# Peptides against a protein of PDB entry 5OK6: the designs that were tried, part 28

Target 1, 215 residues: chain A of PDB entry 5OK6
Amino acid sequence: ELPGLDSQWRQIENGESGRERPLRAGESWFLVEKHWYKQWEAYVQGGDQDSSTFPGCINNATLFQDEINWRLKEGLVEGEDYVLLPAAAWHYLVSWYGLEHGQPPIERKVIELPNIQKVEVYPVELLLVRHNDLGKSHTVQFSHTDSIGLVLRTARERFLVEPQEDTRLWAKNSEGSLDRLYDTHITVLDAALETGQLIIMETRKKDGTWPSAQL

## One batch from the design tools (peptide; made by RFdiffusion4, then SolubleMPNN)

Design b1_p11_4_s3 (from b1_p11_4, 5 letters changed)
Fold by OpenDDE base, seed 5:
Structure b1_p11_4_s3 (fold): chain B 215 residues (1-215), chain A 11 residues (1-11)
Amino acid sequence: as target 1 above (215 residues)
Amino acid sequence: PLYYPEEGLPD
C-alpha cells in the first residue's frame, strides 16, 4: 500500500536514512532516472494522490546503453541524469511504484577514496589477456580502490593459472607501450588504470625465464 | 624495458 504523500517525501528525502544521508564505504546505493524522480517529487509535493502527476513504475531505460548487458551509458551525471538513493529508500520506492518489468536495479557501492567517499557509478572495466594470446580478452570489473594484486589474482583465476605458476601484469599505456605493474599493493586508481585498458598477464616459463626478458 | 602492444610478449 502506498503511504501518504508527506510520508513518502519524508522517507525518501530524509537526511538520516534517505537521499541526503551520509555515504558509508561498502554500502549499496541505487540509481534512479532523474525525470522519474522529479515526477515523483512533483507528485508527492502536490498533495493530491489522484493527481495526473503520478510517476508510475520506476523506469531507468534511458540510463542504459543496452538491454543485454544492462550497462550504463557513458558520461551520466549525478543530479542531471540520475539521483542516488540508499538501499532502504530505493526499496521503498520499488515497493510503492514498482520497477519496469525486466529491468535490473542499478546498484552501486560506496568507495573510500583518500579524501572523499563516493558512490562508484562507473567501476573500471579492464581487458585481461594472456601474453601469448592477446586476441582473447576477458572483461572484468574492478573498483578504483581494488589493488593491482586483486587484478592479478583475478587474471590468474580467469585463465586457470596453477598456484605454482608465477605471473605478472603489464598495462598498455596511452602512448601505445606496455608498462609493467611492479607494485601490486597500489590501487587501480593509483596505477591510473582506466576502462577499456588492456592488461596483459605474463606467465613465467618453466625454465624460470620470463617471455619478455628474451627480447 | 617498454614493449609495444602490437609486438606483444614473446611466446
Scores: peptide ipSAE 0.022, ipTM 0.644, DockQ to the pose 0.448
Fold by OpenDDE base, seed 1:
Structure b1_p11_4_s3 (fold): chain B 215 residues (1-215), chain A 11 residues (1-11)
Amino acid sequence: as target 1 above (215 residues)
Amino acid sequence: PLYYPEEGLPD
């Protein structure tokens, strides 16, 4: 049974678990399609539970570019295309109205940037490859706040690199050249890495030389 | 910067 309309409004918009609550790093937030949310607002503010403004089940279909991988469309704007809700508010709405059958929730994490917290709607998708097999890529998502060291560890794991093997990263730049990622302590954001960017893992040869030293 | 080898880095 749906709670009273005033109770719904207070629970979703207001209080410590509402839409306007402060962002905290590591928390999960969820995207809700803007038109559905506005219809819900109109419904609960109207004061009539039998109103023709009933929003029905949550349907985020317009936010997805595909129904296979459930990737978001590029260029979505908060407040125009979607609203962000904290996990508690999202789960209440899903419990009350349901989610469209087969459609996954759009969960995102709060990240801490130098001066602000932000919900990271678009994590960075990097194409990880080995220096000697550029045709076999592993697409992996990273936060902008993840270190280059994490990217390197992830690449080593995906390519089954043994602990005793030495490896380093190169990024393909916009000019088509390779920039070495020397500092593993900087973030993906600090390195200005972008979605779809090719990251090459170079493995040191058994003779102690680097493949790139032969260029 | 290294030039991008279309075939990868030499082994």
Scores: peptide ipSAE 0.029, ipTM 0.696, DockQ to the pose 0.637
Fold by OpenDDE base, seed 4:
Formats: sequence, structure tokens, C-alpha cells
Structure b1_p11_4_s3 (fold): chain B 215 residues (1-215), chain A 11 residues (1-11)
Amino acid sequence: as target 1 above (215 residues)
Amino acid sequence: PLYYPEEGLPD
């Protein structure tokens, strides 16, 4: 059931669960397509529940690049293409208006960067490969705040590396050369890793030598 | 930086 228009406005725009609430690391926020949201704003501000300005169901179709993996289009801008709502506000809107059939919610996490909290709309998608089989990639999403150590652990897990096997990471740089990721304590952001970047997991040989030492 | 061989790192 739709609450009163003023109540909708207060719940979504204001208060403890409103759009303007402070970001908190680890919380879930949701993207709402901007035109739909503006239509909703116009509707609730109009004061007439029977208005032709009724927004209908939430439709984020224009934000998606594909309907298979539901990846976001590149280069979407907050305030232009979408608005961010905290989980409670999102759930209210979905309960009131529904979500377009088949569309998943666009859930994102608040991350803590050195000087700012931000909703991480675009996690870093890395292409994880083994040094000896570059053709078999695992695409894995990481937060900018995730450590290189997590990337390494994730790679080991994906490739079913045994605990006793030593592994290390290399990143393919823009010049087509490999940069070794020596420090596993730095973040994906600190390492300047980018979406689509190839990350090579090198496994140490049984003789104790590294494959890369032969280059 | 090491050169990236198209075939990967040598085994």
C-alpha cells in the first residue's frame, strides 16, 4: 500500500533512512535511475495521488549494459544517471512501486577511502589467470579497498592451489609488461589496478624456482 | 617490468 505523498517524501529524502543520511562503511546502498526518481519526486511533490505523474514501477533498464550479467554501463554519474538510496529507502520504494520484472536491484557497498566514504558503484573487475594458461581467466570483482593479499587468496581459491604451493601476482600494465605486486598489504586502489586488468598468478616450481626467473 | 610473453610465463 502506498503511504501518503508527504510520508513518502519524508521517508525517502529525509530522516534516518533517507537519501541524505550519512554514508557508513559496509552499508548497502542502491541505485535508482534518475528519470524515474525525478518522476517520483514530481509525483510526491504534486500532492495528488491520482496524478498522471505517477512514476510506475522502478525501472533501471537504462543503467544496465546487459541483461545477462546485469552489468552497469560505464561512465554513469551520480545525480545525472542515477541516485543512491540507503537500503531502507530502496526497500520502501520497491514495496510501494515495485521493481521492473526481471531486473535485479543494483546494490552497492559503502567503502571507506582515506579521506572519504563513498558508495562503490564500480568495483574493480580483475581478470585472474595462471602464468601457464593465460587463456583461462576468472573475472572477479574486488573493492578498491580490498588488499592485494585478498586478490592473491581469491586467485588461489579459484585455481584450486594447494596450501603448500607458493604463489605471487603480476599485473599486466598498459605497456604490455608485467609489474610484480610485491606488497600484499596495499589495496587494489593503492596498486592502481583497473577494471579489465590482467592479473597473473605465478606458481613457484617444485624445484623452488619461479617461472618468471627464466625470462 | 618483465615482458609479457603471449604464451604466458615459461613453465
Scores: peptide ipSAE 0.025, ipTM 0.674, DockQ to the pose 0.667
Fold by OpenDDE base, seed 2:
Structure b1_p11_4_s3 (fold): chain B 215 residues (1-215), chain A 11 residues (1-11)
Amino acid sequence: as target 1 above (215 residues)
Amino acid sequence: PLYYPEEGLPD
């Protein structure tokens, strides 16, 4: 059952627990398509539950570029294309209005950057490959705040690398050369890794030599 | 920077 319109407004827009609440690192927030949200605002502000402004179910279709992987379109802008809601507010709206059949929620995490907390709408998608099989990539999402060490561990796991095998990462740069990722403690952001970038995992040979040392 | 061969790094 839909709560009263004033109650809906307070639960979703209340600055303590709603849309305007402070961001906290690690919390989940959800994207809502802007036109739907504006229709909802008009509905609840109108004070008439029987009004023609009823928003219907949440439909984020316009935010997606595909219905297979449910990837977001590039270049979406907060406040123009979508609104961010904290998990509690999102779950209320879904419970009241429903979500379009088959659409997943667009969940994103709050990340802490050096000078700001933000919802990371666009995590970095890296193409992980082995040095000897560049044609078999694994696309994996990482936060900008994830360490290169996590990227390396993830690559090792995806490629079923044994614990005793030594591995290191290279990033293909814009010039088509490989830059070695020496420091595993820096972040994806600090390493300036970008979506679609090829990350090569090099495995040390049994003789103790590195394949790249032969180049 | 290391050259990126199209075939990858040698085995």
Scores: peptide ipSAE 0.030, ipTM 0.689, DockQ to the pose 0.652

Design b1_p11_4_s4 (from b1_p11_4, 6 letters changed)
Fold by OpenDDE base, seed 4:
Structure b1_p11_4_s4 (fold): chain B 215 residues (1-215), chain A 11 residues (1-11)
Amino acid sequence: as target 1 above (215 residues)
Amino acid sequence: AMYYPEEGLPD
């Protein structure tokens, strides 16, 4: 059942779990398409529950690039294209208005960056490949705050690398050359890795040499 | 920086 309009407004905008609440690392936030949200604002501010301004079901269709993987369009801007809501507020809106049939929620995590907390709307999608087969990639999402060590572990897992096999990473740079990711303790952000970047997992040979040593 | 063949690194 829909709460009173004032109660909706307070719960979503000004509540303890409202839009303006402080970000906390690891928490889930959700994207709401801006036009829908503005329609909802107008509805609840209008004071008439039977108003023609009723927003209907949440529809995030315009935020998606595809309906297969439900990837976001590139270049979406907070406050222009979407609003971020904490999980509780999102769940309230979904319970009140519903979500458009077949659309998944757009859940994102709060990350802690140097000197700021941010909802990570665009995790980094890396193309993980093996050194000897660059054409077979695993696309994996990573947080900007994830370590290169996690990228390496993930690559090893995806390629079913045995524990005794030694592996290391290279990143293909904008010049088309490879940069060695030596430090596994730095973050994806610190390494300046970008979405769509090719990350090559090199596996050490049985003779103890690296394939790249022949280059 | 290392240059490599488009087909990949040698085995």
Scores: peptide ipSAE 0.208, ipTM 0.875, DockQ to the pose 0.701
Fold by OpenDDE base, seed 3:
Structure b1_p11_4_s4 (fold): chain B 215 residues (1-215), chain A 11 residues (1-11)
Amino acid sequence: as target 1 above (215 residues)
Amino acid sequence: AMYYPEEGLPD
């Protein structure tokens, strides 16, 4: 059964536990399509439960670029295209109104950036390749807060690199050249890595030389 | 920055 309209508003917009609550790193937040949310606001503020302003089921279809992989459209803006709700508020709305059949929730994590918390709506999708076979990529998602060291470890795991083999990373830049990722302690954000960027794992030769030394 | 062959580097 739907709670009273004032109770719904208080639960979702409560400054301590609702939409306006402080962000905390590692917490899950959910995207809600803006027009649906505005319809819900109008419904609960109207004070009539039987009004024609009933929002119906949550439908985020306009936020997705495809219904196969359920990837978000590029360039979505908070407050224009969607609102962010903490997990508790999202689950309340889903329990009250339902979610469109077959549509997954759009769950995202709060990340800690220098002096700010942010919901990471767009994690970085990198194309991991080996130095000798640029045509065989592993697409892997990373947080902007993940270290280059994690990217390297992930590449080593995906390519089944033995522990004794020495490896390093290169990033293909916008100019088509490669920049070496020397510092493995910096983040994906600090390295300015972007979605769709090619990351080359170079493996050291048995003679102790690097393949790139031939360039 | 280094220019990289599209075919990659030989082993």
Scores: peptide ipSAE 0.198, ipTM 0.864, DockQ to the pose 0.738
Fold by OpenDDE base, seed 1:
Structure b1_p11_4_s4 (fold): chain B 215 residues (1-215), chain A 11 residues (1-11)
Amino acid sequence: as target 1 above (215 residues)
Amino acid sequence: AMYYPEEGLPD
């Protein structure tokens, strides 16, 4: 059974544990399509459980670019296209109203940026390649807060690089040239890496030379 | 900045 309308409102909108709660790094938040959420607000504020304003199942279809990979549309704006709910509030709404059949939840993490916490709705998708085969990419998602060192480790793992092999990264810039990622301690954000950017892992030759030294 | 061939670098 659905809780009372006032109880639903308090549970979801409560500033201590609901939608207005402070963001905490590492916590999961969920996207809800704004039209559905507004209809839910109208329903629970109306005071009539039998109202024609009943929102039905949560349907995030308009937020997805495709129903195969369940990627979000680009350029979605918080408070315009969607609202963010903490995990507890999301799970309550799903329990009460259901989620549209076949749709995955849109889970995102809170990240710590300089002077602000933010729900990272759009992680960075990088195209990882080897220096000798630029056509064979591995698409991997990274947080803006992830280090270049993590990108390098991930590339090494994906390409099955042995621990004794030495590797380094290059980023293809907007001009089509390659910039070397020297500092592995900076973040993806600090390096200004963007979704769809090609990241080349260069492996040192057995003779101790780098492939790029021939250029 | 360096320019790589589109095919990459040979080993």
Scores: peptide ipSAE 0.211, ipTM 0.871, DockQ to the pose 0.790
Fold by OpenDDE base, seed 5:
Structure b1_p11_4_s4 (fold): chain B 215 residues (1-215), chain A 11 residues (1-11)
Amino acid sequence: as target 1 above (215 residues)
Amino acid sequence: AMYYPEEGLPD
């Protein structure tokens, strides 16, 4: 059952639990397509439940570049293309209006950066490869706040590297050369890693030499 | 920085 229009507005737009709620690291927020949200705002502000301004079900189709992987389009802008809602507010809207059939929610996490919290709409997709087979990549999403150590552990797991095997990472740069990721304590952001970037996991040889030492 | 063969490195 739909609550009263004033109740809907207060539940979604309030500064304590709604859209204006302070961001907290690790919390889930959801994207809502801007035109739908504006239609909803007009509906609830109009004060007539029978108004022709009824927004219908939530449809984020215009935010997706594909309906296979449900990837977002590049370059979407908060306030222009979408609004961000905390989980509680999103679930209220979905319960009241529904979500387009078969369309997944666009869930994102709040991350903590040195000076700000933000919803990480675009996590970094890295192409993880082994030093001996650059053509077989594992695409893995990472937060900008994830450590290079996590990237290395994830690569080891994906490639089934045994605990006793020694490994290190290289990043392919824009010039086509490789930069060694020496410090595993810095973040993906600090290392300036980008979506689509090739990350090479080098495994140390049994003789104690590195494959790259032959270059 | 180093250059890496497109085929990768041998084992």
Scores: peptide ipSAE 0.198, ipTM 0.868, DockQ to the pose 0.771

Design b1_p11_5_s1 (from b1_p11_5, 6 letters changed)
Fold by OpenDDE base, seed 3:
Structure b1_p11_5_s1 (fold): chain B 215 residues (1-215), chain A 11 residues (1-11)
Amino acid sequence: as target 1 above (215 residues)
Amino acid sequence: AEAALQAHSAA
């Protein structure tokens, strides 16, 4: 059953626990399509439950580029294309109005950046390859706050690298050249790695030489 | 293997 309109407004927009609450690292937030949210605002502010302004079920279809992988469209802007809600508020809206059939929720995590907390709407998708087989890529998602060390460990795991094998990373830059990722303690953000970027894992030879040293 | 790294480093 739908709560009263004033109760809905207070529950979702309450600055302590609603949309306006402070971001906390590790929390889940959800995207809601902006036009739907504005329709809901108009409905609850109108004071008439029988109003023609009833928003219907949540439908984020316009935020997706496809209905197969449910990837977000590129370049979506908070406040223009979508609104961010904390998990509690999202679950209330879903319980009251429903979510479009077959459509997944758009869940994202709060990350800690050097100066701010942010909901990471677009995690970085990297193409991981081995230096000796560039044709076999593994696409893996990383947070901008993940270390290069984590990227390397993930690559080693995906390629089943033995613990005794020494490995290092290269990133293909926008100019098409390779940049060595020397510092494994910096983040994906600090390394300026982007979605779709090729990351090459180089494995040290048994003779102790690196394949790239012969270039 | 070496050729692959060379092609990307020379670009």
Scores: peptide ipSAE 0.013, ipTM 0.652, DockQ to the pose 0.172
Fold by OpenDDE base, seed 2:
Structure b1_p11_5_s1 (fold): chain B 215 residues (1-215), chain A 11 residues (1-11)
Amino acid sequence: as target 1 above (215 residues)
Amino acid sequence: AEAALQAHSAA
């Protein structure tokens, strides 16, 4: 059953889990398509629950580029295309109005940047490959705040590298050359890694030499 | 990369 319209407004806009609450690193937030949200605002502000302004179920269809893997369209803008809600507020709206059948929630995490917290709407998708088999990739998502060390560990795990094997990373740059990722303590952001970028894991030879030293 | 993050949060 739907709560009273004033109660809905207070819960979503002004509550402890309201839309305007401070961001906290690690929390989940959800995207809601802006036109639906504005329709909801009009409905609850109208004061008539029987009005023709009823928003119906949440439908984020316009935010997706496809209905197969449910990837977001590129270039979506907060406040123009979508609004962000804390998990509690999102779950309230879903419980009250429902979500379009078969459509997944758009969940994103708050990340801590040096000067600000942000909801990371677009994490970085990297193509992980081995130096000796560039045609066999693993696509993996990373936060901009993840370390290069995490990228390396993830690559080692995906390629089933034994603990005793020594590995290192290279990034293919826009010029087509390879940049060595020496510092594993910097972030994906600091390394300026981008979605679709090829990351090459090099494995040290048994003789103690690196394959790249022979190129 | 940071510019891309800023563009999505600036509106």
Scores: peptide ipSAE 0.009, ipTM 0.516, DockQ to the pose 0.020
Fold by OpenDDE base, seed 4:
Structure b1_p11_5_s1 (fold): chain B 215 residues (1-215), chain A 11 residues (1-11)
Amino acid sequence: as target 1 above (215 residues)
Amino acid sequence: AEAALQAHSAA
């Protein structure tokens, strides 16, 4: 049963637990398609539960690039294409109106950047490859706040690198050159890594030399 | 292996 319209509005828009609540690092937020949300706003503000402005089930279809992997379209803008809701508010709306059949929730995490907290709508998808097999990539998602060290560890895990093997990373830059990722403590953001960027894991040879040193 | 790194550096 739907709560009263005023109750819905207060629950979703309440600054303590609703849309306007402060962002906290690590918390989950959810995307709601803007048109649906506006329709919901109109409905609850109209004061008539039987209004023709009833929004129906949440439908985020227009936010998705595909219905297979449920990737978001590129270039979506908060406030224009979608609204961000904290988990509690999202769950309320889903419980009240439902979610379109088969659609997954669009869950994103709050990340802490040096000067701002942000919901990371677009984590970085990196193409991880080995130096000796560039044709076999593993696409892995990382936060902008993840360290290069995590990228390296992830690459090692994906490629089943033995603990005794020494590895390092290179990033292919926009000019096509390779930039060595020396500092593993900096973030993906600090390293200016971007979605679709090729990250090459180099494995040290048994003779102690690096493959790249012979380039 | 060397060719792979070279191909990326020369591109």
Scores: peptide ipSAE 0.020, ipTM 0.653, DockQ to the pose 0.217
Fold by OpenDDE base, seed 1:
Structure b1_p11_5_s1 (fold): chain B 215 residues (1-215), chain A 11 residues (1-11)
Amino acid sequence: as target 1 above (215 residues)
Amino acid sequence: AEAALQAHSAA
């Protein structure tokens, strides 16, 4: 059963616990399609629970580019295409109205940037490859706040690199050349890595030489 | 392996 319309509005729009609450790093927020949310606002502000303005189930279909991997469309804009809600508010709406059958929630994390908290709607998708097999890529998502060290560890895990093997990373830049990722303590953001960028893991030879040293 | 790295560096 739906709560009273005023109660719904206060619960979802409350500045302390609702849509306008402060962002906190590591917390989950959820995307809601803008037209659905505006319909909900009109419904709860109308004061009639039996109104024809009833929004129905949450449907984020227009935010997805595919229904296989449930990837978001590129270039979505907050306030134009979607609204962000904290986890508690999202779960209330889902409990009251439901979510379209088979459609996953669009969960995102708050990240800490140098001077601001932000909901990371678009994490960075990197194409991980080995230096000796460029044809076999692994697409992996990273936060902009993840370290290059994490990218390297993830690559080692995906390629089943043994602990005693030494490895390092190269990034293919926009000019098509390779840049060494020397500092593993900087973030994906600091390294200016972008979605779709090729990251090459180089493995040191048994003789102690690097394959790239012969280039 | 070297050829693969060279191809990317030359591209």
Scores: peptide ipSAE 0.014, ipTM 0.657, DockQ to the pose 0.217

Design b1_p11_5_s2 (from b1_p11_5, 7 letters changed)
Fold by OpenDDE base, seed 2:
Structure b1_p11_5_s2 (fold): chain B 215 residues (1-215), chain A 11 residues (1-11)
Amino acid sequence: as target 1 above (215 residues)
Amino acid sequence: SEAELLAASAA
């Protein structure tokens, strides 16, 4: 059963627990397609639950580039294409109106940037490969706030590198050359890594030399 | 360099 229209408005738009609440790092927020949300606003502001302005189920179809992997379209803009809701508000709307059949929720995390919190709508997807087998890649998603050290550890795990083996990373840059990722303490953002970028894990030889140093 | 790493990969 739907709550009263005023109650819905207060619950979703409440500055403490609703759309306008402060962002907190690590929390989940959800995208709602803007047109649906505006329809909902019109409905609850109209004061009549029997109004023809009923928004129906949440439908985020226009935000997705495909219905297979449910990837977001590139270049979506907050306030124009979608609104962000905290988990509690999202779950209320879903419970009241439902979500379009078969669509997954669009969940994103709040990340801590140097001076602000932000919902990371577009995490970075990196293509991880080994130096000796560039044809076998692992696509892995990272936050812009993740360290290069985490990327390296993740690569080691995906490629089943033994703890005693020494490894390092290279990034293929926009010019097609390889840049060494020397500092593992900087973030993906600091390293300016981008979605689709090739990251090569080099493994040290048993003789203590690096493959790249022999050429 | 990329060439060095690619060469190492091919070896």
Scores: peptide ipSAE 0.030, ipTM 0.700, DockQ to the pose 0.529; fails the geometry check
Fold by OpenDDE base, seed 5:
Structure b1_p11_5_s2 (fold): chain B 215 residues (1-215), chain A 11 residues (1-11)
Amino acid sequence: as target 1 above (215 residues)
Amino acid sequence: SEAELLAASAA
């Protein structure tokens, strides 16, 4: 059952639990397509539950570039293409209006950056490969706040590297050369890694030498 | 380069 229009407005558009609440690192927020959200606003502000302005079910179709991987279109802008809602508010709207059948929610995390919290709408997608088989890549999403150490551990897991095997990472730079990722404690952001960037995991040889040392 | 690294691995 739909609550009263004023109640809907208060639950979604407030500074404590709604759209206007402060961001907290680690929290889940959800994207809502802006046109739907504006239609909802018009509906609840109109004061007539029987109005032709009823928004229908949430449909974020225009935010997706495909309905296979459900990737977001590039270059979406908050307040222009979508609105961000905290989990509680999102779940209320879904409960009241439903979500388009088969369409996944667009859940994103709040991350802590220097001097700011933000909803990370676009995590970094890295192409992970082994040094001896560049043709077999694993595309994996990472937060800008994830450490290079996590990238390395993830690569090791994806390639089923045994614990006793020693590995290290290289990033292909914009010039086409490889940069060693020496410091595993810095973040993806600090290392300036970007979506689509090739990350090469090098495995130490049984003789204790590195393949790259033969260059 | 990535090609050089691959070549070194094969050597």
Scores: peptide ipSAE 0.031, ipTM 0.699, DockQ to the pose 0.551
Fold by OpenDDE base, seed 4:
Structure b1_p11_5_s2 (fold): chain B 215 residues (1-215), chain A 11 residues (1-11)
Amino acid sequence: as target 1 above (215 residues)
Amino acid sequence: SEAELLAASAA
């Protein structure tokens, strides 16, 4: 049974689990398609449960570019295309109205950037490759707040690099040249890595030399 | 370039 309209409004907008609650790093937030949310707002503000403004099931279809991987469309803007709700609020809405059949929730994490907390709607998808097999890539998602060290570790794991093998990373820049990612302590953001960027893991040769040093 | 790295690894 649906809660009273005023209760719904209070719970979602002004409650402890409300839309405007402070962001906390590591917490999950969920995207709700803006039009649906506006319909919900109109419904609960109207004061009539039998109103024609009943929003129906949550449907985020317009936010997705595909229904296979459920990737978000590029360039979506908060407040225009979607609203962000904390997990509790999302779960309330889902429990009240349901989610479109087969459609996954759009869950995102709060990240802490310098001087700001943000829901990271678009994590960075990097194309990880080995220097000696550029045609075989692993696409891996990283937070902007993840370290280059994590990227390297992830690459090593994906490529099953043995612990005794030394590896390092290069990033292909916009000019087509390669930039060494020397500092593994900086973040993906600090390194200005972007979605779709090629990251090359170089493995040290058995003779102790680096392949790139032979260029 | 990335192609150069590949070439180096093949050498």
Scores: peptide ipSAE 0.031, ipTM 0.703, DockQ to the pose 0.559
Fold by OpenDDE base, seed 3:
Structure b1_p11_5_s2 (fold): chain B 215 residues (1-215), chain A 11 residues (1-11)
Amino acid sequence: as target 1 above (215 residues)
Amino acid sequence: SEAELLAASAA
């Protein structure tokens, strides 16, 4: 059952536990399409439950580029295209109004950047390949806060590299050149890696030499 | 460079 309109407003907009609560690293937040949210605001602020301003089911369809992979459209802006809600607030709205049939929730994590906490709406999708087979890629999602070391470990796992084999990474830059990722302790953000970027895993030869050194 | 790694992959 829907709670009273004032109760809905307090529950969702309460600065202590609602939309305005402080971000905390590792917490889940959810995207709500802006027009739906504004309709909900108008409904609960109107004070009439029988108002024609009833928002209906949450529908984030306009935020998706497709209904197969449920990828977000590029370039969405907080406050213009969507609103971010903490998990508790999102679950309340879903329980009260429902979510459009077949549509997944848009869940994202709070990450800690050097100077700010942020909901990471767009994690980085990297194309992982081996140096000797550039035609076989694995697309893997990473946080901007993930280390290059994690990218390397993930690449090793995806390509079934044996523990005794030594590997290193190269990134294809915007100029078409390859930059070696020497420091595995820096983050994906620090390395300026972007979605769609090609990451090449080089495997050391049995003779102890690197393929790239033999050019 | 990419050309260098491509050459290395062929070796």
Scores: peptide ipSAE 0.028, ipTM 0.689, DockQ to the pose 0.576

